# Peptides against a protein of PDB entry 3JWR, part 237

Target 1, 323 residues: chain A of PDB entry 3JWR
Amino acid sequence: TRELQSLAAAVVPSAQTLKITDFSFSDFELSDLETALCTIRMFTDLNLVQNFQMKHEVLCRWILSVKKNYRKNVAYHNWRHAFNTAQCMFAALKAGKIQNKLTDLEILALLIAALSHDLDHRGVNNSYIQRSEHPLAQLYCHSIMEHHHFDQCLMILNSPGNQILSGLSIEEYKTTLKIIKQAILATDLALYIKRRGEFFELIRKNQFNLEDPHQKELFLAMLMTACDLSAITKPWPIQQRIAELVATEFFDQGDRERKELNIEPTDLMNREKKNKIPSMQVGFIDAICLQLYEALTHVSEDCFPLLDGCRKNRQKWQALAEQ
Target 2, 298 residues: chain A of PDB entry 3JWR as posed
Amino acid sequence: TRELQSLAAAVVPSAQTLKITDFSFSDFELSDLETALCTIRMFTDLNLVQNFQMKHEVLCRWILSVKKNYRKNVAYHNWRHAFNTAQCMFAALKAGKIQNKLTDLEILALLIAALSHDLDHRGVNNSYIQRSEHPLAQLYCHSIMEHHHFDQCLMILNSPGNQILSGLSIEEYKTTLKIIKQAILATDLALYIKRRGEFFELIRKNQFNLEDPHQKELFLAMLMTACDLSAITKPWPIQQRIAELVATEFWEQGDQVGFIDFVCTQLYEALTHVSEDCFPLLDGCRKNRQKWQALAEQ

## One batch from the design tools (peptide; made by RFdiffusion4, then SolubleMPNN)

Design b2_p18_5_s4 (from b2_p18_5, 12 letters changed)
Fold by OpenDDE base, seed 1:
Structure b2_p18_5_s4 (fold): chain B 323 residues (1-323), chain A 18 residues (1-18)
Amino acid sequence: as target 1 above (323 residues)
Amino acid sequence: MEEAKELAEIEDLLASLF
């Protein structure tokens, strides 16, 4: 395609030029081509292209295939969300110095997972999928969408001309797919809530050990969630704009819940409750985000900008909730 | 107790959202 030719022929700017190592990064001014160039840079600077012998054209095709399999009519859970999740992962690996704590296969899996974790997202949550009796709800009992996202990821990875993992051994391939699956499933906040207590307790007791395979898996899951939620850490103008996109998508679901399911939406998905967004954001930060970024910062102090950003945005949301 | 309940409700709500 013309898009593939343009991407494959383009000079890929440095990570410094693209500012993709910054936790404060914004994609708002970037074209779709520039987001793809940023993605190539992430793979390159993490040594994934070299270490796993990726062909440049295959990587370009894979990136474009991933981008294409995000829906354009979804306000938040689209390519830009996945791209920002991957950018946060890259920043955490580089600027947050987590790269040195992980294997190349783990890094490869996390980056693929971050880009793929919401593939074919429909702008509705698992609860809606269940209540609407969607065909996907018959295939999976738990983490319905995340299983679907992984299936889409696997489909793309195995599609002709998209096989970025072709340089791996059979064992490396299996390991990578396992980690990708676990990482995508970890973006289900229900699983995060279930697992986070173990992670926080290990940190609190100073017993956290990345050499333990179970604790490593737990850390990768927490890191994925931290990157997925990273909008809450962004500079206030960025955070506010992303929160509006999230609210738009949730209100669209709430409108569908009323129309299609004849149910009253929760306050979070109720367009008429827009004035509660600030207080709900404070609650979200306190319940879900703060302790995660505190724990992540304990594992790597260089991740502090995520925690600091989260705290600053809490203050901003609190000030709005009091107005 | 109310704060813990509100937190749990937010957790359940958020677990349903993501």
Scores: peptide ipSAE 0.034, ipTM 0.701, DockQ to the pose 0.083
Fold by OpenDDE base, seed 2:
Structure b2_p18_5_s4 (fold): chain B 323 residues (1-323), chain A 18 residues (1-18)
Amino acid sequence: as target 1 above (323 residues)
Amino acid sequence: MEEAKELAEIEDLLASLF
């Protein structure tokens, strides 16, 4: 395609020029081409292109294929969300110095997972998929969408001309796919809630050890969630705008729940309860986000900007909730 | 007990979010 030719021929700017190492990064002013260039830079600067012998054209095609398999009519869970998740992962690995704690295969898997974790997202949650008796709900009992996202990821990775993993041994390939699957499934907040207690307790007791395979898997899951939720850490103007996109998507689901399922939506998905957004954001930060970024900062203090951003946004939302 | 109930309600709310 013309898009592939343009991307493959383009000079990829440095990570510094693209500001993709910044936790404060915003994609709002970036074109789709620039987001793809940023993604190439992430793979390159993480040494993934070199270490796994990725062909430049194959990587370009894969990135464009991933981007194409996000829906354009979804307000939040689209390519830009996946791209920002991957950018946060890159920043955590580089600026947050987590790269030195992980293997190249783990880094490869996390970056692929971050870009792929919401593939073909429909702008509705697992509860809606279940209640609507969607065909996907017959295939999977739990984490329905995340299983679907992984299936889409696997399909793309195996598609002709998109085989960015062709340089891996069979064992490396299997390992990478396992980690990708686990990382994508970890973006189900229901799983996060179930597992986070173990992680926080290990941190609290100063018993956290990345050399333990189970604790490593747990950390990768927590890191994925931290990157997935990273919008909450962004500078206030960025956070506020993303919160509006999230609210839009949730209200669209709520409208569909009322119309298609004859169910009154929860306050979070109820357009008529828009005035509760600030207080709900405070509750979300307190219940889900703060402790995660605290724990992540304990693993690597260079991740502090995520925690600081989260705290600052909590104060902003609190001030709005009191008005 | 109240914190655990609030957490469970938030967990249910969040389980409904995703």
Scores: peptide ipSAE 0.033, ipTM 0.701, DockQ to the pose 0.095
Fold by OpenDDE base, seed 3:
Structure b2_p18_5_s4 (fold): chain B 323 residues (1-323), chain A 18 residues (1-18)
Amino acid sequence: as target 1 above (323 residues)
Amino acid sequence: MEEAKELAEIEDLLASLF
């Protein structure tokens, strides 16, 4: 395609020029081509292209295929969300110095997972999928959408001309897919809530050890969640804009719940309760985000900008909730 | 008790969001 030719022929700017190592990064001013260029840079600067012998054209095609398989009519859970999740992962790996704590296969898996974790997202949550008796709800009992996202990821990875993992051994390929699946499933907040207590307790007791395979897997899950939620850490103008996109998508679901399911939506998805957004954001930060970024910062102090951003945005939301 | 219930409701709500 013309898009592939343009991307494959383009000079990829440095990570410094693209500012993709910054935790404060914003994609709002970037074209789709520029987001793809940023993604190439992430793979390159993490040594993934070299270490796994990725062909440039295959990587370009894969990136464009991933982008294409996000829905354009979804307000938040689209390519830009996945791209920002991957950018946060890249920043955490580089600026947050987590790269040195992980294997190349783990890094590869996390970056692929971050880009793929919401593939074909429909702008509705697992609860809606269950209650609407969607066909996907018959395939999976829990984490329905995350299983679907992984299936979409696997489909793309195996599609002709998109096989960025073709340079891996059979064992490396199996390991990578396992980690990708675990990482995508970890973006289910229900699973996060279930598992986070173990992670926080290990940190609190100074017993956290990345050499333990179970603790490593737990850390990868927490890191995925931290990147997925990273909008809450962004500078206030960016945070506010993203929160509007999230609210739009949630209200669209709430409207559908009323219309299609005859259910009164929760306050978070109720357009009529928009005035509750600031207080709900404070509650979300306190219940979900703060401890995660505190624990992540304990693993790597260079991740502090995420925690600091989260705290600053809590103050901003609190001030709005008091008005 | 109210804080724990509110937290559980937020957790359930958030668990339902994804």
Scores: peptide ipSAE 0.034, ipTM 0.711, DockQ to the pose 0.088
Fold by OpenDDE base, seed 5:
Structure b2_p18_5_s4 (fold): chain B 323 residues (1-323), chain A 18 residues (1-18)
Amino acid sequence: as target 1 above (323 residues)
Amino acid sequence: MEEAKELAEIEDLLASLF
């Protein structure tokens, strides 16, 4: 395609020029082509292209295929969300110095997972999928959408001309797919809530050890969640704009819940209760986000900008909730 | 007990969001 030719021929700017190492990064001013160029830079600067012998054209095709498999009519869970999740992962790996704690296969898997974790997202949550008796709810009992996202990821990875993993051995390929699956499933907040207590306790007791395979897997899951939620850490103007996109998508679901399911939506999904957004954001930060970024900062102090951003946004939301 | 209930409601809300 013309898009592939343009991307494959383009000069890829440095990570510094693209500012993709910054935790304060925003994609709002970037074209689709520039987001793809940023993605190429992430793979290159993480040494993934070299270490796994990726052909440039195959990587370009894969990126465009991933982007194409996000829906354009979804307010929040679209290519830009996945791209920002991947950018936060890249920043955490580089600026947060987590790269030195992980294997190349783990890094490869996390970056692929971050870009793929919401593939074909429909702008509705697992609860809606289940209650609407959607065909996907018959395939999976838990983490319905995350299983679907992984299936889409696998489909793309195996599509002609998209095989970015062709340089891996069979064992490396299996390992990579396992980690991708685990990382995508970790974006289910229900699983995060279930597992986070173990992680926080290991940190609290100073018993956290990345050489332990179970603790490594747990850390990768927590890191994935931290990147997925990273909008809450962004500078206030960016955070506020993203919160509006999230609210739009949630209200659209709530409207569908009333119309299609005859269900009264929860406050978060209820357009009529938009005035509660600030207080709900404070509650979300306190219940879900703060302790995660605190724990991540304990693993790597260079991740502090995520925690600091989260705290600052809590104060902003609190001030709005008091008005 | 109230904080635990609020947390559980937030957890249920969040589990419903994703």
Scores: peptide ipSAE 0.034, ipTM 0.705, DockQ to the pose 0.091

Design b2_p18_6_s1 (from b2_p18_6, 10 letters changed)
Fold by OpenDDE base, seed 1:
Structure b2_p18_6_s1 (fold): chain B 323 residues (1-323), chain A 18 residues (1-18)
Amino acid sequence: as target 1 above (323 residues)
Amino acid sequence: MDAVKEFLQELLEAEESA
């Protein structure tokens, strides 16, 4: 395609030029082509292209395929969200110095998972899928959308000309897919809520050990969630804009709940409750975000900008809630 | 905070019902 030709022939700027190592990164000014270039740079600078012998054209095609399988009519859970999740992962690995704590296969899996974790997202949550009796709810009992996202990820990885994992051994391939699946499934916030207590307790007791396979898996799950939620850590103008996108998507779901399911939406998804967004954001930060970024900072102090950003945004939201 | 609690409850219920 013309798009593939343009991407494959383009000079890929440095990570410094692209600012993709910055926790404060914003994609707002980037074209779709530039987001793809950033993605190539992430793979390159993590040594994934070299270590796993990826062909440049195959990587370009894969990136474009992933981008294509996000819906444009979804306000938040689109390619830009996936891209920002991956960028946060890259920043956490590089600037946050987590790269040195992980294997190359784990890094490969996390980056693929971050880019793929919301593939074909429909702008509705698992609860909506269940209540609407969607066909996906018949296929999967738990983490319905996340299983679907993984299936889409696997489909793309196995598609002709998109096989970025073709340089892996059979064992490396199996390991990578296992980690990808676990990482994508970990983006179900229900699973985060279920598992986070174990992680926080390990940190609190100073018993956290990445050499333990179970704790490694737990950490990768927490890291995925930290990157998935990283919008909450961004500089205030960016945070506010992303919060508007999230609210738009939630309100769209609420509108569909009224129309299609004949139910009153929760306050979070109720367009008429827009004035409650600031207080809800404070509640979200307190209930979900703060402790996660605190724990992540204990694993790597260089991740502090995420925690600091989260704290700053809490203050901003609190100030708005008091008006 | 109530809206967040409801959201969390919905998440947990979706996981349990599946």
Scores: peptide ipSAE 0.265, ipTM 0.864, DockQ to the pose 0.900; fails the geometry check
Fold by OpenDDE base, seed 2:
Structure b2_p18_6_s1 (fold): chain B 323 residues (1-323), chain A 18 residues (1-18)
Amino acid sequence: as target 1 above (323 residues)
Amino acid sequence: MDAVKEFLQELLEAEESA
């Protein structure tokens, strides 16, 4: 395609020029081409291209294929969300110095997973999929959408001309796919809620050890969630805009719940309850986000900007809620 | 009921019903 030719021929700017190492990064001003260039830079600067002998054209095609398999009519869970998740992962690995704690295969898997974790998202949650008796609900009992996202990820990775993992040994390939699957499944917030207590307790007791395979898996899951939710850490103008996108998607689901399922939506998904957004954001930060970024900062102090951003946004939302 | 608590409860229930 012309898009592939343009991307493959383009000079990829440095990470510094692209600001992709910054936790405060915003994609709002970036074109789709620039987001693809940023993604190439992430793979390159993490040494993934070199270490796994990725062909430049294949990587370019893969990135464009991933981007193409996000829906354009979904307000939040689109390519830009996946891209921002991957950028946060990159920043956490580089600026947050988590790269030094992980293997190259883990880093490869995390970056692929971050970009792929919401593939073909339909703008509705697992509860809606179950209640609507969607065909996907018959295939998977738990984490329905996340299983679908992984299936889409696998499909793309196996598609002709998109095989960015062709340089891996059979064992490396199997390991990478396992980690990708686990990482994508970990983005189900239900699983996060279920597992986070173990992580926080290990941190609290100062017993956290990345050399333990189980704890490593747990950490990768928590890191994926931290990147997936990283919009909450962004500078206030960025946070507000992303919160509007999330609200739009939730309200769209609520509207569909009324129309298609004949149910009253929860306040979170009820367009008529828009005035509750500030208080709901405070509640979300307190219930889900703060402890995660605190724990992550304990693993790597250089991740503090994520925690600081989350705290600052909590204050901003609280001020609006009091208004 | 706190909207976030309801959301969390819904998430947990969806996991248990599967």
Scores: peptide ipSAE 0.269, ipTM 0.860, DockQ to the pose 0.741
Fold by OpenDDE base, seed 5:
Structure b2_p18_6_s1 (fold): chain B 323 residues (1-323), chain A 18 residues (1-18)
Amino acid sequence: as target 1 above (323 residues)
Amino acid sequence: MDAVKEFLQELLEAEESA
């Protein structure tokens, strides 16, 4: 395609020029082409292209395929969300110095997972899919959408001309797919709530050890969640804009719940209760976000900008809630 | 806090009921 030709021939700017190492990064000013260029830079600077012998054209095609398999009519869970998740992962690996704690296969898997974790998202959560008796709810009992996202990821990886993992051995390929699956499934917030206590307790007791395979898996899950939720850490103007996109999608779901399911939506999904957004954001930060970024900062102090951003945004939301 | 708690409860219930 013309798009592929343009991308494959383009000069890829440095990570510094693209500012993709910054935790304060925003994609708002970027074209789709520029987001693809940023993605190439992430793979290159993480040494994934070299270490796994990726062909440039294949990587370009894969990126465009991933982007194409996000829906444009979904307010938040679209390509830009996936791209921002991957950028936060890149920043955490580089600026946050987590790269030094992980294997190349783990890094490869995390980056692919971050870009792929919401593929074909429909703008509704697992609860809606289950309650609507959608065909996907018959295929999967738990983490319905996350299983679907992984299936889409696997489909793309196996598509002709998109096989970015063709340079891996059979064992490396199997390991990578396992980690990708685990990482995508970890973005189910229900699983995060279920598992986070173990992670926090290990940190509290100073027993956290990345050489333990179980603790490594747990850490990768927490890191994925931290990147997936990283909008809450962004500079306030960016945070507000993203919060509007999230609210739009949630309200669209709530409207569908009323119309299609005859269910009164929760306050979070209820357009009529938009005035509660500031207080709900404070509650979300306190219940979900703060302790995660605190724990992540304990693993790597260079991740502090995520925690600091989260704290600053909590203050801003609290001030709005008090009006 | 109540809205967030309700949301979290729904997430957990969806996982348990499946």
Scores: peptide ipSAE 0.277, ipTM 0.865, DockQ to the pose 0.907
Fold by OpenDDE base, seed 3:
Structure b2_p18_6_s1 (fold): chain B 323 residues (1-323), chain A 18 residues (1-18)
Amino acid sequence: as target 1 above (323 residues)
Amino acid sequence: MDAVKEFLQELLEAEESA
């Protein structure tokens, strides 16, 4: 395609030029092409292209395929969300110095997972899928959408001309897919809530050890969540804009719940409760976000900008809630 | 806080019902 030709022929700017190492990064000003260029740079600078012998054209095609398989009519869970999740992962690996704590296969898996974790998202949560008796709810009992996202990820990875993992051994391939699946499934907040206590307790007791395979898996899950939720850490103007996108999508779901399911939506998804957004954001930060970024910062102090951003945005939302 | 609690409860219920 013309798009592929343009991407494959383009000179990829440095990570410094693209500012993709910054935790404060914003994609608002970037074209789709520029987001793809950023993604190439992430793979390159993490040594994934070299270490796993990725063909440039194949990587370009894969990136474009991933982007294409996000829906454009979804307000938040679209390519830009996936891209921002991956960028946060890249920043955490580089600026946050987590790269040195992980294997190349783990890094490969995390980056693929971050980009793929919401593939074909429909703008509705698992609860809606269950309540609507969607066919996907018959295939999967738990983490319905996350299983679907992984299936989409696997489909793309196995598609002709998109096989960025073709340079891996059979064992490396199996390991990578396992980690990708675990990482995508970990983005189900229900699983995060279920597992986070173990992570926080290990940190609190100074017993956290990445050399333990179980703790490694747990950490990767927490890191995925931290990147997935990273909008809450962004500079206030960016945070505010993203919060509007999230609210839009949630309200769209609420409207569908009323229309299609004859259900009164929760306050979070109720358009009539828009005035509650600031207080809900404070509650979300306190209940879900703060402890995660505190724990992550304990693992790597260079991740502090995420925690600091979260704290600053809590203050901003609190100020709005008091008005 | 109530909306967040409800959201969390919904998440947990979805996990248990599966």
Scores: peptide ipSAE 0.278, ipTM 0.865, DockQ to the pose 0.855

